# Ledger of designs, part 231: peptides against a protein of PDB entry 3T6J

Target 1, 375 residues: chain A of PDB entry 3T6J
Amino acid sequence: PIVESYIGFIESYRDPFGSRGEFEGFVAVVNKAMSAKFERLVASAEQLLKELPWPPTFEKDKFLTPDFTSLDVLTFAGSGIPAGINIPNYDDLRQTEGFKNVSLGNVLAVAYATQREKLTFLEEDDKDLYILWKGPSFDVQVGLHELLGHGSGKLFVQDEKGAFNFDQETVINPETGEQIQSWYRSGETWDSKFSTIASSYEECRAESVGLYLCLHPQVLEIFGFEGADAEDVIYVNWLNMVRAGLLALEFYTPEAFNWRQAHMQARFVILRVLLEAGEGLVTITPTTGSDGRPDARVRLDRSKIRSVGKPALERFLRRLQVLKSTGDVAGGRALYEGYATVTDAPPECFLTLRDTVLLRKESRKLIVQPNTRLE
Target 2, 372 residues: chain A of PDB entry 3T6J as posed
Amino acid sequence: PIVESYIGFIESYRDPFGSRGEFEGFVAVVNKAMSAKFERLVASAEQLLKELPWPPTFEKDKFLTPDFTSLDVLTFAGSGIPAGINIPNYDDLRQTEGFKNVSLGNVLAVAYREKLTFLEEDDKDLYILWKGPSFDVQVGLHALLGHGSGKLFVQDEKGAFNFDQETVINPETGEQIQSWYRSGETWDSKFSTIASSYEECRAESVGLYLCLHPQVLEIFGFEGADAEDVIYVNWLNMVRAGLLALEFYTPEAFNWRQAHMQARFVILRVLLEAGEGLVTITPTTGSDGRPDARVRLDRSKIRSVGKPALERFLRRLQVLKSTGDVAGGRALYEGYATVTDAPPECFLTLRDTVLLRKESRKLIVQPNTRLE

## One batch from the design tools (peptide; made by RFdiffusion4, then SolubleMPNN)

Design b2_p22_8_s3 (from b2_p22_8, 14 letters changed)
Fold by OpenDDE base, seed 3:
Structure b2_p22_8_s3 (fold): chain B 375 residues (1-375), chain A 22 residues (1-22)
Amino acid sequence: as target 1 above (375 residues)
Amino acid sequence: DIAELQAKLASLTKESVILPPL
């Protein structure tokens, strides 16, 4: 078997300022069959990057072909096991030297296993479809999230010599219609500038890329889905995201007005964006469970994903990228914290919904590390 | 027996999934 491993101070999610890395390590075995799908995605990545909703001037100047492998984890040491990994985390290295993408296949498989009777917040009519396609749709989401999410976008930089990596005279901010007015100076990084929102903001951008690009027929074809199956995968991927946005409320601490999980905060933000789009795209309805206690249902109108959802996500995703590229912390914080704010305002009453989410929360599952043998 | 391992692991993990950075 092909064995992969890494070790070091890698992820900064445990740092509230997004700067200090947690010491992490894993040992895994390459899943050749699943890796082949990601290799096809890599082969199409340069073309798919052009489908992202920002001008080429806000995308990387040169596409650096990354490695992408699916791994079955044997051992993992860290505070949490991710479904996917994009490394290195240094923006300058990602843009100049390249990066590697990893899907932790067996971690995803564990996440896919859901008992129908315990599946919360979905309409009964969606449960079987959700169970059937959660796994495959998540594979698509992870691939897009890592490769084209984290692997996309340009930071405007002025180097130590005063030179810019963009043409100040010709590059136009698509949101303002004006020339670029802000950038990263020498020594400034994404994490150093955006600080407390950096991790969650970037995860939100990556997740949004996944939702946006999963609508592209070529993406679904790469993963082996066509016709009705492709549409079901799209639907379940979007449904999973809006459901995750509701579940995310578990990780909000009202007393401290903060989030405890960057990815879940990101998913809540996306839910808010899609709710704001209106037109019946997403509805969250408080209900009463069979036990007589509060419950809720999330409904996504499949027919409105492309007509309502995609345009809303496009606008939002473009704004995320533009603010990131220009290092506009004030604008970025205003945008992101606006959507990340949790209140009890109608019609959603998110603080009340949080109580429902907590009430319906399952016990924390323990992930047990497997063994393997050579036969 | 990766498929069997995946099936077994699927029963043990939480629904929340983490995906890492830029």
Scores: peptide ipSAE 0.046, ipTM 0.435, DockQ to the pose 0.120; fails the geometry check
Fold by OpenDDE base, seed 2:
Formats: C-alpha cells, structure tokens, sequence
Structure b2_p22_8_s3 (fold): chain B 375 residues (1-375), chain A 22 residues (1-22)
C-alpha cells in the first residue's frame, strides 16, 4: 500500500484570529480507486472553473494543477477529523509550489453509517435514498469543495509598488456595473480583512461551489454517475446540505449570538439562502415525533433544484465571490451575517427549531482508529 | 510581486471539510 502522512501546526479553525495552527497529524493509506476519480476531477478543473458564476476577471489567472488523493486514515491526531483537506494553508506556497487535496474516505464512511431508525429530520421516503447516496454524494461534494471551492476565485491586489493584478479600466464589478473600487493592499490578506467571518465565509463559498457545480453533468460523469443515479446523487447532496443547515443550529449559542463551528454556520447560511428562494424548494415543518416530543421534517423539492435552487445559489455565490475579490468587508459582513442571524421570527422560528434540534441530538459518534494486521 | 500577494491571500483560506460531531 501507498502510505501518506503529515504532521504539524496545520489548521487554524480554533484560532479566533485564524492565524495560529493547531497541532495535527495522520497516517493513511491511499485508496487508488477513489483517487482516480479525483484525478479526473483535477484534469477537468480548469474547464469547470469556467462554469462558476463570476466573470473570468474574478477567477485565477492561472490554474495550478494540484494533487488530489483519497486516503483511508489509520491514525489521526487532532481536535477534529476532517472529511477533506487542502494543504498547504500558506497561499504563497499554494501559488508557487501548488497544493494537495485530500479526501479522508474512511472518515466519511463512519459518518455515513447512520441507522435508518435514527436518521432525523428527513421524510420517510427520502431516508433510503439518503442512506444509499450520502457517501457517494459527499465524495462529490468534498471533491468540489476542496478543489473548485477553495481552489477558485481571484483576489484583487495592489502590490507595494502600486501595481494591480487586474485592469482597473476594463474590469467591471458584475454586481454594481461599475469599475472595481476596492482591493487588497500590500500586507492585507483574506483573514486579516474579514477576520471573524473569514473562515465561515470561505467555507460557505466552498460548499456553495460544491452544490452549484454538482449540477454539471461532467462532474457526475467523472464520479461515475449517470442517468437516474446522477439525479439521485444531486438530490441527496442538496438534501444533505439543507439538513445540515438545520442541524447547524446545535452550534449556535443564542446568549452570545455566536457560532461555535465555521462549517455549520456556513451550512445554515446556505439553508437560509435556499429558503429565501421560496417557491416550495425547501420546507422545514415542525412535527411531533412518535415519542410525543417535538420533531421536524426537511423537504427538498428535487424538481425545483435547477429552476429555483440553482439561480438562487448562483446569485448568492457570485455575491460572495465579488465581495471576497474586492476585499469589501463591510458588504461581505452585511451579507453573510444577515444570513447567519438566528431569530425566532416566523415562519421558520429558528430558535424554536434549535430546541428541537437539541432535543433530537444524536449521541456523539466515537471514531475508533483502526488497527492494521498483516495477513 | 502581485503573484506573491495573491499567494499570501490564497493561503489564508481554510480548505478542510470538518465532520460535525453529529
């Protein structure tokens, strides 16, 4: 087997300022079959980047071909086990040396091992599809999230010499119709400018890219899905996201008006975007469980994903990218915090739903690291 | 240079999908 490992101060999710890395390490074995799918995705990345809903002027000038590998983790040390990673986290190294994407396949498998009877907040007729396709759909989502989510978009920069990496006279902001009015100056970074929302905002952008691009037939083909299977994978991927947005309420602290997990906040934001789209795309219905206690059901109309969901996500994702590219912190914060706000306003009554989510909270899954044996 | 600045900006993006405790 091909063994891969990494160790060091890598991820900064636990740093309020997003700067200090947490000590992390793993040893893993390459899954060749799944890695081959990601390699095909990498081969198509430059083309797929053109499908993103912003002008080429807002995309990277040059795509650096990354490595993408699926790994089965033997040992992991850290505060949280990711489903996917993109390293290094140093942008300068990413630009000069390239980057590596990793999917932790067996971690996903554990996450997918949900018993049908314990699966919360889904309609009964969706549960079997969800169980069947959660894994495969998440592989698609992780691949898109890491490679084309985090790997996409241009930041407008003025260097220390006053030179711009874009043509100030010709580049137009697609949201305003005007020339670019803001950019990153020398020494300014994504994290330094967007600060407290930077991590969650970027995760939201990456997740949105996944949802948006998974609608593309080429993406599903790369992962080996065609016809009805492809449509089911799309449906389950979107369904998983809207469900995750509801589950995310667990990680909101009303008393402090803050989120404790960046990815979950991002997923809640996406849920809010899709709810705002209306037209019956997403419906969250409070119910009473078989135990007589509060419950809820999330319904996603698959027939409206392309007609209602895609346009809503397109507009939102474009706004995210434009605000990111231009370094418009005020606009970005207003947009993102607006969708990230949790109130008890009808019809959703999210604070009330949060109580339901907490009530239906599953026991924390223990991930036991495997032992390898020579046979 | 501008490429270096872009690289520095890109490095600040976290590209990990963390599994929730749920």
Amino acid sequence: as target 1 above (375 residues)
Amino acid sequence: DIAELQAKLASLTKESVILPPL
Scores: peptide ipSAE 0.042, ipTM 0.627, DockQ to the pose 0.070; fails the geometry check
Fold by OpenDDE base, seed 5:
Structure b2_p22_8_s3 (fold): chain B 375 residues (1-375), chain A 22 residues (1-22)
Amino acid sequence: as target 1 above (375 residues)
Amino acid sequence: DIAELQAKLASLTKESVILPPL
């Protein structure tokens, strides 16, 4: 078997300022069969990057073909086990040296298994479909998230010598219609500049890329889905995201007005964006469970994903990227924190919904390291 | 068997506990 490992101060999610890495390490075995699927996605990545909703001037000048590998984890040391990894976590290095994508396949497999009777916040009619397509849809989402999410977008930089990596005279900000007014200076990084929102903001951008690009027929074809199956995968992927946005409330601490998990905050933000789109795209309905206690249902109108959801996400995603590229911390913080705010304002009453989420919370799963055996 | 292990772990673990893609 092909063995891969990494070790070091890698992920900064536990740092409130998003800069200090937590010491982490793993040993894993390459899953060749699953890796082959992601290689097909890599082969189409350059073309798919052009489908993202920002001008080419806001995309990397040169596509650097990454490695994308599916790994089965044998041992993991850290505060949490991810489903996917994009490294290095330095955007400057990603733009100049390239990057590597990793899917932790056996971690994903654990996440796929859900008992129907314990599946919360979905309509009964959606449960079987959700169970059937959750795994496949998540594979699509992870691939897009890592490869085309974290792997996309240009940072505008002025180097130590005063040279720009963009043409100041010709590049136009698509949101303002003006020339570029801000950029990263020498020594400034994404994390150092955006600080407390950097991790969650980037996760939100990556998740949004996944939702947006999963609508593209070529993506579904790469993963082997066509016709009705492709549409079901799309539906379940979007449904999973809006459900995750509701579940995310578990990780909000009202007393401290803070989020404890960057990815969940990101998913809540996406939920807010899609709710704002209106037109019956997403509906969260408080209900009463079979036990007589509060419950809730999330509904996603399949027929409105392309007509309502996609345009809303497109506008939001473009804005995320533009603010990231230009290093506009004030604008980025205003946008992101606006959607990340949790109140009890009607009609959603998110703080009340949070109580429901906590009430319906399942026990935390413990992941145990496997042993290998010779057959 | 990885599949068997995954099935066993799936019965014991909650999806929300697994960190999503980084």
Scores: peptide ipSAE 0.051, ipTM 0.460, DockQ to the pose 0.212; fails the geometry check
Fold by OpenDDE base, seed 1:
Structure b2_p22_8_s3 (fold): chain B 375 residues (1-375), chain A 22 residues (1-22)
Amino acid sequence: as target 1 above (375 residues)
Amino acid sequence: DIAELQAKLASLTKESVILPPL
C-alpha cells in the first residue's frame, strides 16, 4: 500500500484569529479506487474553475495542477479529524507553488453509518434517500470543496515594490461596476486581514463552491452518476447542507455570541442564504416528536434547487469571492457576520431551534484507530 | 449501561472538522 503522512502546525481553526496552527499529524493509506475519481476531477479542474461565478480576473492567473488523494486514516493526532484537507494553508504558496488535496475516506465512512431511526430533522420521505446517497454525495462535496473551493480564487496584491498582480485600469469589480479599490498589501494574508472570520468565511466559500458546482453534469459524471442517480446525489448534497446548517446551532454559544466550529458556522450561513432565497426552497418546520417534546423538520424542494437555490448561491458566492479578492474586510465581515448572526427573530427563530437541536443531539461517534493485519 | 458509557465516550472524542458529529 501507498502510505501518506503529514505532521506539524497545520490548521489554525483553534486560533480565534486564525493565525496560529495546531500541532497535528496523520498516517494513512491511499485508497486507489477513490483516488482515481479525484484524479479525474483534477483533470477537469481547470475547466471547472471557469464555471465559478466570478470573472477570470478574480481567478488565479495560472492553474497549478494539484495532487488529490483519497486516504484511509490509520492514525490521526490532533483535536479534530477532518474529512478533507487542502494544504498548504498559505495563500501565497497556493497561488505560486500549488497545493495538495486529501480526502480522508474512512472518516467519511464513519459519518455515513447512520441508523434511520436516529436520523434527525428529515422528513420520512427523505430519510431513505439521504441514507443511500449521503456518502456518495459527500464524496462529491469534499472533492469540490477542497479542490475547487480552497483551490480557487485570486487575491489582489500589491507587493513591497508597489507592483500589482492585476491591471488596475481594466479589472472591474463585478459587484460595484467600478475599478478595484482595495487589495492586500505586502505582508498581509487572508488570515491576518480577515482574522476572526477568516477560517469560517473560507470554509463557507468552499462549501458554497461544492454546492454550486455539484450541479454541473461533468462533475457528476466524474463521480459516476447519471440520470436519476445524479439528481438524487445533487438533492442529498444540498439537503445535507441545509440540515447541517440547522445542526450547526449546536456549535453556537449565545452567551458569547460566538461560534465554536468554523465549518458548522459556514453551513449555518449557507442555510441562511438559501432560506433568504425564499420561494419555498428551504423550509424548517418546528414539530413535536413522538416523545411529545420539540422537534423540527428540514424540507428542501428539489425542483427549486436550480431555479432558486443556484442563483441565490451564485450571487452569494460571487460576493464572497470578490470581497476576499479585494481584501475588503469591512464588506466581507458585514456580509458574513450578517448571515452568521443567530437571533430568535421570526420566522426561523433560530435560538428556539437551537434548543430543539440540543434536545435532539445525537451522541458523537467514537472514532477508533484501526489496526492493519495480514490475513 | 452501554448507552451511558457510549455517551461518556462520545463526550471525550475529538470533533470531526468537516462533518457534523452524528
Scores: peptide ipSAE 0.058, ipTM 0.508, DockQ to the pose 0.084; fails the geometry check

Design b2_p22_8_s4 (from b2_p22_8, 13 letters changed)
Fold by OpenDDE base, seed 5:
Structure b2_p22_8_s4 (fold): chain B 375 residues (1-375), chain A 22 residues (1-22)
Amino acid sequence: as target 1 above (375 residues)
Amino acid sequence: NIAELQAELASLTKEATLLPPL
């Protein structure tokens, strides 16, 4: 087998300033079959980037083709095991040597191992379909999220010499119809400008790219899904996202008005966007469980994903990208924090739903190192 | 463009570690 490993100070999520890495490491084996799917996705990336809902002027001038590998983790040392990683986290190394996208495939499999009777917040009719396609749909989502989510979009920059990486006279902001009025100056970065919302905002953009592009037949074909299977994968991917948006409420602290997890905040924002689209696309219904205690059900209307969901997500995703590209922190913060606000206002009553989510919370899963055997 | 790469890399350095839904 092909063995991959990494070790060092890598992820900075535990640093309040986002600068100091936590020491972690893993040893993993390459999953050749899944890696081949990601390689096909990489081969199609330049074409798929054109399907994103912003002008080419807001896309990178050159797509930097990364290595994309699926790994089965044998051992992991750290505070948490990710589902996907993009390494190295050093800017200078990414510029000179490139970067590698990694999907931790068996970590995903463990996360999806939910017993049917314990699966919360879904309609009974969706449970079997969800269990069947959750894994495959997540493979699609992770691939799109990492490669075409994080790998897409241009930042407008003025360098130290005063030169722009875009034509100020011809590039038009698609949201305003005007010339570009803001950009990143020398020494300014995404993190330095957007600060407290930067991580979650970027995750939200990447997740939205995944949902948006998974509707494209070529993407499903790359992953080996056609016909009814492809439609089921799409449905379960979107269903998983709206469910995740509800589950995300666990990671909100009402007393502090803050989110404790960037990805979960992002998923809640997407849920809010899809709820705002209306027309019965997404419905969250408070119910009473078999135990007589509060419960809830999330329903996604499959028939409205393309007609209602896609246009809503398109508009939102374009706005995220435009605000990111132009370094418009005020606009970006207003947009993102607006959707990330958790209140108890009707009809959703999210704070009340949060109580239900906490009540129905499953015990934390323990991930144990697997044994390998020669056959 | 080094400045663009630095800005982009800074955006990417937040390794979007997809944490599985807990």
Scores: peptide ipSAE 0.023, ipTM 0.672, DockQ to the pose 0.059; fails the geometry check
Fold by OpenDDE base, seed 2:
Structure b2_p22_8_s4 (fold): chain B 375 residues (1-375), chain A 22 residues (1-22)
Amino acid sequence: as target 1 above (375 residues)
Amino acid sequence: NIAELQAELASLTKEATLLPPL
């Protein structure tokens, strides 16, 4: 087996300033079969980037080809185990050495070991399909999220010499129809400009890219899905996302009007976008559980994913990217915080649904480190 | 463009971790 490891102060999620890494380390074994799928995805990345819903002028001029590997974790030390990683987190190293995308496959498998009877908020008819395809669909989502989500989109920059990385006379903002009116100045970064929403906003963009591109036949083919299987993977991926948007309410603190987890906030935003699309695409119905207590069901109309969901996500994702590219913090904040707002307004009554989510909260899953033995 | 790259990388560095759906 091919063994990979890393150790050090890597992720800065727990630092309020996003600067100090926490100590983390793992030892893992390469999953060759899944890694080969990610390699094919990498090989197709430049072509797939063209499928994203913004003009080429808003896409990177040059795609830097990363490594992408699926790993089965033998041991992990840290505050939390991710499903996917993009490393290193040092800009200088990314420039000189490149970057590596990693999927932690068996972490996903543990997350998928949900017993059917404990699976919340899904219709009974969806549960078996969800259980069957959750893993494979998430592999697709992780690959797209990391590689083509985080790896996509251009930032418009004016350097210290006053030069622009775009043609100010010819590049048009597709949302306004006007020339580009804002950009990043020398020393300005995504994080410095968008600050409190930067992380969640970027995760939302990356997740949206995953949902949007998973509809592309080439993507599904890369992962080995065709015909009915491909459609089921798409359905479950979208279903998982809308369910996650509901589950996200656990991480909202009403008293402080804040979110405690960036990815979950992002997933809630996507849910709101898809709910706004209407036409029966997504329905959340409060119910009464078998125990007589509040419950809920999420329904996703499979037949509406392409006709209703895709156009809604396209418009939203384009807006996210355009606002990001132009450094339009005011517009970006207005858009994102608008969808991230949690109220008890009908018809959704999200604060009431939050109570249901908390009531139905599953016990914290314990990830036990596997013991590997040589036979 | 180094400035672009820095700005882009900064967007990637902070949330390089996809958490599994709860």
Scores: peptide ipSAE 0.022, ipTM 0.674, DockQ to the pose 0.059
Fold by OpenDDE base, seed 4:
Structure b2_p22_8_s4 (fold): chain B 375 residues (1-375), chain A 22 residues (1-22)
Amino acid sequence: as target 1 above (375 residues)
Amino acid sequence: NIAELQAELASLTKEATLLPPL
């Protein structure tokens, strides 16, 4: 087996200043089969980038292909176990030497395992399918999210010398039909401009890329899914995202009107986008559980994913990218915060649903260190 | 500079790898 180890002061998430790394370490074995899938995904990245719903002028001029490896973790020492890792964390090294993407495959598989009787908010008819395909669908989602989500899109920049990385005369904003009117100036960054929404906005974009591109047969083929299996993986991936959008309400604090988790906020936004698409694509129905207390069911109409969901997500994702590329903070904030707003307005009554979500909150899973042997 | 832009994005996306359970 190929063994990889990772150790040091790496992640700074626990530092209030985001500067000091927490000591972290793991030992893992390369999952060759899954790594090969990610390698094929990387090999197809340039072509798949063209499938994203923005003009090539809004895509990076050159895609720098990273290494992408799936790891089965034997031991992990840290405050939390990530689903994936992008290293190194030093920007100078990333620029000069490149970077590596790592998926912690077995962590994902275990973390998303659930007992059928404890699986919340799904229709009974979907539960077995969901349990079967949640892992594989999430592998697809994570791969797309990391590689083609975070790895995609161009920022329009004017450098210190006044030069643009785009042709001001020929590049057209696909949303407005006009020339590009805003960009990042020297010293401006994504984070500096979009600030409080930057992380969640980017996660939303990446998640949306995953949902959007998972519809492509080539993607599913890369992951080894064809025919009915491919359709089931697609369905479960979308269903998982819609369900996650409901679960996200746990991470909203009504009293403070804020979100405590960027990814969950992003997933709620996606849910709102898909609900807005209408036509019965997504339905959230309050119910009464067997205990006589509030419950809910999320339904996704499989037959409407491509006809209703995809176009809605396409439009939304394009808007996200265009606003990001042009540094249009006002437009971006208006768009994103609009979908991120949680009210008790009908028909969804999200604040009421939040109470249900909290009531049905699942216990945190404990991940136990595995062992391995040669057979 | 594409490398710089990718590096910046990568820096921002570090938190993306620490996904809460779905």
Scores: peptide ipSAE 0.024, ipTM 0.588, DockQ to the pose 0.053
Fold by OpenDDE base, seed 3:
Structure b2_p22_8_s4 (fold): chain B 375 residues (1-375), chain A 22 residues (1-22)
Amino acid sequence: as target 1 above (375 residues)
Amino acid sequence: NIAELQAELASLTKEATLLPPL
């Protein structure tokens, strides 16, 4: 078997300021079959980047081919086990030595192992389909999220010598129709400028890229899905995201008006975007459970994903990228915090729904380290 | 190029890109 490992101060998500890394380590075995799918995705990445909803001037000038590997984790030491990672997280090393995308395949499999009777917030007609395709759809989402999400978009920079990495005279902001009026100056970074929203904003962009690009037939073909199966994978991927947006309310603290998990905040934002699209695309209905206590159902209209969902997500995703590229912190914060705000305003009444989410909260899953053997 | 984009993003953004399990 091919064994991979890493160790060090890796992820900064536990730092409120996003700066201090948690000491983490893992040992894993390469899943060759799944890695081959990601290799095909990497081979198509340059073409797929052109499908993203921003002008080429807002995309990276050159595509650097990363490694992408699916791993089955044997041991993991850290506060949380991710589904996917992009390493190293040291900017200097990423620039000089490159980076690697990793999907932790067996972590996904465990996370998706939900008993049908315990599956919350879905319509009964969706449960079997959700159970069947949750794993495969998540493989697609993780691949797109890591490779084309985090791997996409250009930052406009003026270097220490005063040179720009873009043509100030010809590059137009697609949202304003004007020339570029803001950029990153020497020493400014994404994290330094966007600060408290930087991590969640970037995760939201990456998740949105996944949802948007999973609609592309070439993506599904790469993962081995065609025809009705491909459509089911798309549906379950979008359904999983809107469900996750509801589940995300667990990680909101009303008393502090803050989010405790960047990815969950991102998923809530996406839910808000898709709800705003209207036209019956997404519906959240408060119900009463079999126990007589509050419950809820999330419904996604499959027939409206392309007609209603895609255009809404396109506009939102473009705005995310444009604001990121231009370093427009004021605009970015206004947009993102607007969608990330949790109130009890009708019709959704999200604070009330949060109580329902907490009431229906599943027990924390325990991840047990696996064994492997040669046959 | 996605790799260049990733490198640029990595250089300009916090390196930690993790997807927690859904």
Scores: peptide ipSAE 0.024, ipTM 0.581, DockQ to the pose 0.083; fails the geometry check

